Peptides against a protein of PDB entry 3OIQ. Designs and how they scored, part 167

Target 1, 212 residues: chain A of PDB entry 3OIQ
Amino acid sequence: KNRIFVSSSKDFEGYPSKAIVPVQFVALLTSIHLTETKCLLGFSNFERRGDQSQEDQYLIKLKFKDRGSERLARITISLLCQYFDIELPDLDSDSGASPTVILRDIHLERLCFSSCKALYVSKHGNYTLFLEDIKPLDLVSVISTISTKSTNSSKHSSSELISECDLNNSLVDIFNNLIEMNRDEKNRFKFVKLIHYDIELKKFVQDQQKVL

## One batch from the design tools (peptide; made by RFdiffusion4, then SolubleMPNN)

Design b1_p28_1_s4 (from b1_p28_1, 9 letters changed)
Fold by OpenDDE base, seed 3:
Structure b1_p28_1_s4 (fold): chain B 212 residues (1-212), chain A 28 residues (1-28)
Amino acid sequence: as target 1 above (212 residues)
Amino acid sequence: EEKEEEELEKKLEENLKKLKENLQKLLE
């Protein structure tokens, strides 16, 4: 089955009530919910959805069935957090109980761009997204990619089933949504409050704001 | 249905191993 690129989590409303569909999207990591029984990763592209929360538009499940798979999930989350420089609460609980990790609103402090591969699994009209793969994207690389597509990169690298166009369009859409959130006085998101806010990001945002 | 769920669980576990390895390589 071909992997489908998803630009909006609303696309799932039109998906079959009983199916397994491989999907891919790009979004910002917004939340981590790791317990003894489940791991959930929240992602968002911050698409405006009326009065609905813009957080956790993509809720991705890591299912584990045993202690071995739980450990793999925990290590995976730790490595992801290490890549994004996200501080996790000390996992060294001496109590033999797996510590609960709950992080929310990650996007308020760090832009954690992620290319996610997932399985859409529906049964009886309900669906779950299961994580297949996650590629964290470096912010400098994201900025560079958006900035260079305004110039003649005619290289069709035909090797990934998902067009470089779909990825880049989604990255642009995310930044545009963040710019709108930054302009909204009621929105908690502000670029200047990001821990990694630098001169490069500032310049990029200023240049994008002129086009919007 | 149980076989499809078991195959899915196995695939997801294999993906977790690969994901771990991929993230480790990015931190190296």
Scores: peptide ipSAE 0.524, ipTM 0.909, DockQ to the pose 0.857
Fold by OpenDDE base, seed 1:
Structure b1_p28_1_s4 (fold): chain B 212 residues (1-212), chain A 28 residues (1-28)
Amino acid sequence: as target 1 above (212 residues)
Amino acid sequence: EEKEEEELEKKLEENLKKLKENLQKLLE
């Protein structure tokens, strides 16, 4: 079955009421909710949806059923956070109780671009997205990709049929949405409040703001 | 339906193992 690239979480409103569909999207990590029974990752493209919260547009579940799979989920979240320089409380607490981790509004401090593969699973009109794979994207690489319009990604590995066009368009759309949020005085998001705000990101944002 | 759910759960567990391995390689 071909994996479907999803540009908007609204696309799921048109999906079958009983189906299993492999999907892919690019979004910013916005939240992490890790408990003893489940892990949820929130992602957003910050597509404008009227007055509704733009956070957690994609809610992705990591399901675990035993202590072994729970441990794998915890290690996976720890590795993801390590990649993005997100501080987690010590998950290895000797207390035998798996600590609850709740992080929200991650995008206010860090732009955590992620390419996600998920399974859309629907029953009785409700759906759940299950994580299959996540590729964290480096911000410098994202900026470079948008700036160079680099269609020159070499013909390597036939298995990642992400249309480079779909990826690039989604990345541009996210930045455009962030620029609009940054211009809105009521929006908490500001580029200058990002921990990793540097001269390169500043210049890129300034150049994109002139085109919008 | 129960068998399809069990196969899906098994696949998702295998994916967690692979996901861990992929992220480990990115941090090496």
Scores: peptide ipSAE 0.524, ipTM 0.908, DockQ to the pose 0.885
Fold by OpenDDE base, seed 4:
Structure b1_p28_1_s4 (fold): chain B 212 residues (1-212), chain A 28 residues (1-28)
Amino acid sequence: as target 1 above (212 residues)
Amino acid sequence: EEKEEEELEKKLEENLKKLKENLQKLLE
């Protein structure tokens, strides 16, 4: 089956009640919920959904069955957090209880852009998204990609099943949504509160705000 | 259904291994 690029988590409302569909999306990591029995990653593109929370629009499950796969999932989450400079409590606590990690509102401190491959699995009208792959994206690379969108069809390697256009459009949409959130005085999101807020991001946001 | 679930679960486990390896390579 061909992998489907998903621009909105609302797309799943139209998906079959019994299916397995490979999907791909780009979003910001918003939450991590790691327990002894499951890991859930929340992602959002911050698409406006009326009064609904803009966080965790994509809830992605890492399923593990045994202690070996649990350890693998924990290592995977640790590596992801290391990539994004997210501080995790030591997951290797000698206490035989696997620590529960709950991180929320990650986007308030760090823009963790992620290209996700997942399996949409539906049964009886409910669905679960299972993580197949995650590619963390550097913010610098995201900014450069959006900024150069008009000029360079640089043939970046054909390995991603999504068109460069789909990726770029999703990244632009996310930034536009973040700009709107930043303008809203009621919204907790502010670019200046990001830990990694620098001159480059500041300039980029200022330039994008002029176009919107 | 049980066989499809088992195949799915096996695939997801294989994906976790690859995911770990991919993230490790990105941190090197």
Scores: peptide ipSAE 0.524, ipTM 0.908, DockQ to the pose 0.866
Fold by OpenDDE base, seed 5:
Structure b1_p28_1_s4 (fold): chain B 212 residues (1-212), chain A 28 residues (1-28)
Amino acid sequence: as target 1 above (212 residues)
Amino acid sequence: EEKEEEELEKKLEENLKKLKENLQKLLE
């Protein structure tokens, strides 16, 4: 079955009421909700949706069935957070209660670009997105990709050809949305408040602002 | 329906294992 690239979470409004569809999107990690019973990852491209919160436009579920799968998911989240330099509370509490992790508004401190593969699973008109794969993207790599329009098909032999165009367009759209948020005095998002705000990101944002 | 749900659950568990391994390799 061909994987569908999704540019907007609104695309799911047109999806079948009973289906299993493999999808892929690129977005920023906005939230982590890890409990004893579930893990939810929130992602957003910050597409304007009226006056509604632009956070958690994609809610991706990691399902646990037993203590072994829970531990595996916890390790997976820890590794993801380690990649993004996100501090998690010590998950190794000797107290037999698995600690709850609730992180929100991650994008206010760090731009955690992620390429996600998920299963859209719908039943009775409701849907759930289940995580199949996540590739964290380095910000320097994202900036370079947008700036160079590098048509260099690095043949990374992963058989799922995302159109480099779809990826690049989504990354550009995310940055454009962030620039608009940064210009809005009422919006909490500001590039200068990012922990990793550097000269390269500053220059990139300034150059993009001239085109918008 | 139960078999399809069980197969889906098994696939998702296998994906979690692969996801962990992929993230581990990115941190090496």
Scores: peptide ipSAE 0.523, ipTM 0.907, DockQ to the pose 0.884

Design b1_p28_2_s1 (from b1_p28_2, 11 letters changed)
Fold by OpenDDE base, seed 1:
Structure b1_p28_2_s1 (fold): chain B 212 residues (1-212), chain A 28 residues (1-28)
Amino acid sequence: as target 1 above (212 residues)
Amino acid sequence: SKEELLKKLQETLAKLSKIQRKEILEEF
């Protein structure tokens, strides 16, 4: 089945009221909610939605019903957090209660770029997105991709049905949205408050701000 | 390494997604 690239979470408003659709999007990780009964990941591209919150535009569920699937969900969260250098409480605590993890506003401290594959599932107009795959993207790799692919139009590697153009455009859009948020005095997001703010990111932001 | 983390992540998600897909399809 062909996977649909989604550039906006508003696209789901036009989706069928009864369907299962494989989708893919690129966004920043904004929240993690892991409890004994559910796992939710929040993502955002920070697309302007009027006065609506720009957080958790994509709510992605990891469904588990047994100890085996719960363990896989917990391992997934642990590995994702290890990749992004997100500090989690020890999930392996021998205390018979599975620890609850609630993280919000992750993007205020770390830019966790993620290419997500999900299943859109709708039965009665309302939908749920279920995580199928996540590829975390390194910020250095994102910056290099945006900076270099403005010049090299020249190699179709035909094996992933989602155009490298859609990924790149979404990454550019996210950065542009972050630049706008950084310029807004009312917005809590500031590049200089990121834990990993360095000279490379500073230079990249300054160069992008000259084009906007 | 980050590469080892990515590999383990993909392997974990491949197992989890297979289980979830089966459950979603059975409940649909």
Scores: peptide ipSAE 0.712, ipTM 0.967, DockQ to the pose 0.915
Fold by OpenDDE base, seed 4:
Structure b1_p28_2_s1 (fold): chain B 212 residues (1-212), chain A 28 residues (1-28)
Amino acid sequence: as target 1 above (212 residues)
Amino acid sequence: SKEELLKKLQETLAKLSKIQRKEILEEF
């Protein structure tokens, strides 16, 4: 079955009540919930959903049932956090107690753009998304990709199942949503509060704000 | 390097996803 690109987590409301569907999306990492029994990653595009929290629009589970798969989940979280410069407690500590990691509102400090492959699994009308793959995206590369949209239809390899257009559109939508949040005085999100806020990001945001 | 982190991440997820898919399909 071909992998479906998902632009909104609302798309899942129209999905079959009994299905397994491979999906792909791009979103910001918003939360990490790692306990002894479960690992959940929250992602969001910050699409406006009325009065609902804009956080954790995509709840992605890393399923583990044994110590081996739990270790792989912990290594996954460690590597992801190392890539995004997210400080975690030592997950490899030989202390027989597996540390609990609960991070929320990651997007308030760091823009962790992620291309996710997941498996939508529904049995009885409810669904769970299971992580199959994650590609963390560098912010500079994201900004460059959005900014260069107009010139180089370079024939990059047809083998990435995502239309380059779908990825780029979703990245633009995320930035537009963040700009709206930044303009809202009631919203906690502010670009200037990001740890990695630099001249490049500042300029990009200023240029995007003129188009909105 | 970030490239080495990405490689290790992909290798780890490739292992985990195989296990997870097997379990999901067995339970479905």
Scores: peptide ipSAE 0.712, ipTM 0.967, DockQ to the pose 0.915
Fold by OpenDDE base, seed 5:
Structure b1_p28_2_s1 (fold): chain B 212 residues (1-212), chain A 28 residues (1-28)
Amino acid sequence: as target 1 above (212 residues)
Amino acid sequence: SKEELLKKLQETLAKLSKIQRKEILEEF
């Protein structure tokens, strides 16, 4: 079944009130909410929505019903955090209470670019996005992809037709939105406050600011 | 390594997503 690329979470406003639709998008990880009963991941492309919060534009659920599926969700969160160098409290604490993880505003400290596959599930006009797959993207790889207009990602033989153009356009849009947020004195986001702010990111941002 | 982390992540999500899809379809 063809998976639909989504460039804006506003696209879901036009979706059927009763449907199951496989979707994909690229965004920054903004929040993690793991409790005993639920796991939610927040993502954003920071698209301007008037006075609406730019945080958690894509709220993605990991559904679990038993200890086995809960363990898989916890392992998923642990592996994502290890990849992005996000410090988590020890999830393996021998105290029979499953630790709660609540992280917000992750984008203020780290740019966690993620290519997500989800299942849009709508009932009676309300929808939920369920996580199917996530590919963390390395920041160096994101910068290189935008800078080189790399037409030749032909070597990742995953037969999944993500239009390289759709991915690249969305990555550019995210950076442009972050540049606008960085220019706004009222916005808490600043590139210089990122833990991983280096000479490469500095140069890239300076070069992109000249095109905008 | 980051590559090993990605492999484990994909394997974990492939298991979880199969379970989740089955449950979603049964509840729909």
Scores: peptide ipSAE 0.712, ipTM 0.967, DockQ to the pose 0.921
Fold by OpenDDE base, seed 3:
Structure b1_p28_2_s1 (fold): chain B 212 residues (1-212), chain A 28 residues (1-28)
Amino acid sequence: as target 1 above (212 residues)
Amino acid sequence: SKEELLKKLQETLAKLSKIQRKEILEEF
């Protein structure tokens, strides 16, 4: 089965009530919820949903049932956090109690762009997304990709691979949504409050604001 | 390095996803 690119989590409302569908999306990491029995990752593209929270629009589950799969989930979280420079409590503590990790509002401090592959699993109209793969994206690479493709509209990519166009369009949409959130005085998100806010990001945001 | 982190992440998720898929199919 071909993997479907998802531009909005609302796309799942049109999905079959009983299916397994491989999907891919790009979004910002917003939350991590790791317990002894489950791991949940929240992602968002910050699409406007009326008065609903724009956080955790994609709730992605890491399923584990045994100590081996739990260890793989914990290693996954550790590696992801190391890549994004997110401080975690020591997950490797040999103390017989697996530590609980609850991180929220990650996007308020760091822009953790992630290309996610998941399984949409629907039963009886409800669905769960299970993580299959995650590629964390470097912010500099995201900025460069958006900035360079605004000029190069000319490559036909074949119909079976998630087009580089879909990824780029979604990255642009995320930035546009963040710019709107930054302009809203009621929104907690501000670019200047990001730990990694630099001259490059500042310039990029200023240039994008001129197009909106 | 970030590259080594990415490699380890992909290897870890490749193992976990195989387990998850099996469990999902058994429970479906």
Scores: peptide ipSAE 0.713, ipTM 0.968, DockQ to the pose 0.921

Design b1_p28_2_s2 (from b1_p28_2, 10 letters changed)
Fold by OpenDDE base, seed 4:
Structure b1_p28_2_s2 (fold): chain B 212 residues (1-212), chain A 28 residues (1-28)
Amino acid sequence: as target 1 above (212 residues)
Amino acid sequence: SKKELLEKLQKTLKELSEIQRKEILEEF
């Protein structure tokens, strides 16, 4: 089944009112909402949407109905947070109370680039996105990928259904949006406030700012 | 290692997504 690459969450406004569509996108992790009854991950590419919040443009659900699937969702969240160095309360505590995790505005402290595979599910015009897969991307790898785009049109036909072009364009768009947010005095996002702000990221941002 | 985390993540998500996909298709 062909997976559709989505460059904007606005694309879903044109999707069928009754369909199941496999989709893929690249975005920053912005929120985690894990409770006893639901798990939601918020993602954003920070596209300007008028007065709408730029957070959680992609709201992705991990569906669970039993303790087994809930455990898998909790393990998923734990592993993602371990990869991104996000501090979580102990999710594996044998204390019979399932810990609630509510994190917002993750992008203000950490750039958590993620390649997500999801199912768009619409039954009555409204849709839900269900997580199928997530590949967290290393920031160094993201920076290197964007920076090297100028020279290697090497035809590595990796049979991954996403054009390297679509991934790279989305990553560039995210950085451009973050640069605009960083320039806006009213925006809370600042690169210098990121926990992982280093000389490499500083140089990359400075170089991108000269092109915008 | 980050590699081992990714392998565990992919394994966990494969299992969860298979369960979730069955439930979605049954409810549709």
Scores: peptide ipSAE 0.704, ipTM 0.966, DockQ to the pose 0.914
Fold by OpenDDE base, seed 3:
Structure b1_p28_2_s2 (fold): chain B 212 residues (1-212), chain A 28 residues (1-28)
Amino acid sequence: as target 1 above (212 residues)
Amino acid sequence: SKKELLEKLQKTLKELSEIQRKEILEEF
């Protein structure tokens, strides 16, 4: 089955009430909720949704039911956090209790761009997204991709690849939304408060602000 | 290295996703 690229989590409102659909999206990691019984990852593209919180627009579940699958989920979270330089409490505590990890508002400190593959599963109108794959994206690579693709349309049409266009458009939309949030005095998000705020990001944001 | 982290992440998620898919399909 072809994987559907999703530009908005609102797209799921039009999805079948009983279906399994492979989907893909690009978003920022906003939250991690790992307990003994569940793992949830929150992602957002920060689309304006009225008065609703812009965090966790994509709630992605890692399903586990045994110690083996739980271990894989924990390793996944550990590796993801290592990639993004997110500090986790030691997940390897010798105490027979699996440590709980609750991180929120990750985007206030770090821009964790992620290309996610998920399985949309609906049985009774309500849906759950299950994580199939995540590719963390380096901010430098994101900035370079947005900056260079204004000039090079390489037409590689294969029906199974995310159109390089869809990825780029989603990354641009995320940055535009972040710029709007940064301009809003009521919004807690500020680029200058990011731990990795550097001259390159500053320049990129300043250049994007001139186009908006 | 970040490359090694990505390889480990992809390997782990491949294994987890295969387990999850089987379980989801059995429960559907």
Scores: peptide ipSAE 0.704, ipTM 0.966, DockQ to the pose 0.932
Fold by OpenDDE base, seed 5:
Structure b1_p28_2_s2 (fold): chain B 212 residues (1-212), chain A 28 residues (1-28)
Amino acid sequence: as target 1 above (212 residues)
Amino acid sequence: SKKELLEKLQKTLKELSEIQRKEILEEF
């Protein structure tokens, strides 16, 4: 089945009340909520939604039912956090108590760009997004991609033709939204407060601010 | 390496997603 690229979490308001739809989007990781019974990942494009919180616009569930699938979920979170240099407590603690992980506002410290594949599942009008795949994106690669408009199809032989244009447009939109948040004195987000704020990111932001 | 982390992540998610899809379809 063809996977649908989603540019806004509002697109789901128009989706069928009873469906299973494979979707894909690009967003920043904003939260992690891992407990004994559930794992939730929050993502956002920081699209303006009036006075509503711009966090967790995409709430993605990792479903597990048994100890085996729970272990896979925990390994997934551990590996994702290792990739983004997010410090977690040891999830493999022999103490028999499954550690709880609650991280919020991740985007205030780190820009964790993520290409996500999910299943939209609706039964009665309400929907849940279930994680199928996540590709973390390096900030340097994101900046390079936006700056070069690289139409160079690196033939990644993954049979899912994501429009390179849709990915790039979403990345640009996220940065534009972050620039607006950075300009707003009431917004907690500031590029200079990012742990990985460097000369390259500074220059990129300055150049993008001149176009907006 | 980041490459090895990504390979392990993709492998883990593939296995988890196959289990999850089966469960979603059985419950639907």
Scores: peptide ipSAE 0.703, ipTM 0.966, DockQ to the pose 0.936
Fold by OpenDDE base, seed 1:
Structure b1_p28_2_s2 (fold): chain B 212 residues (1-212), chain A 28 residues (1-28)
Amino acid sequence: as target 1 above (212 residues)
Amino acid sequence: SKKELLEKLQKTLKELSEIQRKEILEEF
């Protein structure tokens, strides 16, 4: 079954009240909530929604019911954080209490671009998104992709029918939204406060700001 | 390396997602 690309979390408001739908989106990781009983990942594209919070627009669940699946969820969070250079307390502490991890506003310190595959599950109108796959995207690779692909439509990567255009458009939209947030004096997000703010990101933001 | 992290991440998520899908389908 083809996976549906989602450009806005509002698209789920039009989804069936009783369905299982494979979906994919690209967004920034904004929160991690790991407890003994649940794991939730928050993502956002920072689409403007009036006065509504722009955080956690995509709330993704990792479901576990046993120690084996809990371990896999914990390993997943550890590996994701290692990739993004997010400091976690030692999840492997031999003290039989599984550590609780609560991280919020990750995007204020690090731009954690992520291509997510999820399962939309609805039974009674309300839905839950379950994580199936996450591909963390390197910021340098994101910047290079946005900067270079204005010219070369290379036609031939056949295997996953998710339009390379949909990914690129969503990445551009996220950056545009971040630029708008950076310009807003009331918004806590500022590019210069990112831990990984470098000359390349500075130049890219300055060049994009001239087009907006 | 970042490559090794990605390989481990994908493997872990594949195993977890298979378990989750089975549970979701049994409960649906």
Scores: peptide ipSAE 0.704, ipTM 0.966, DockQ to the pose 0.896

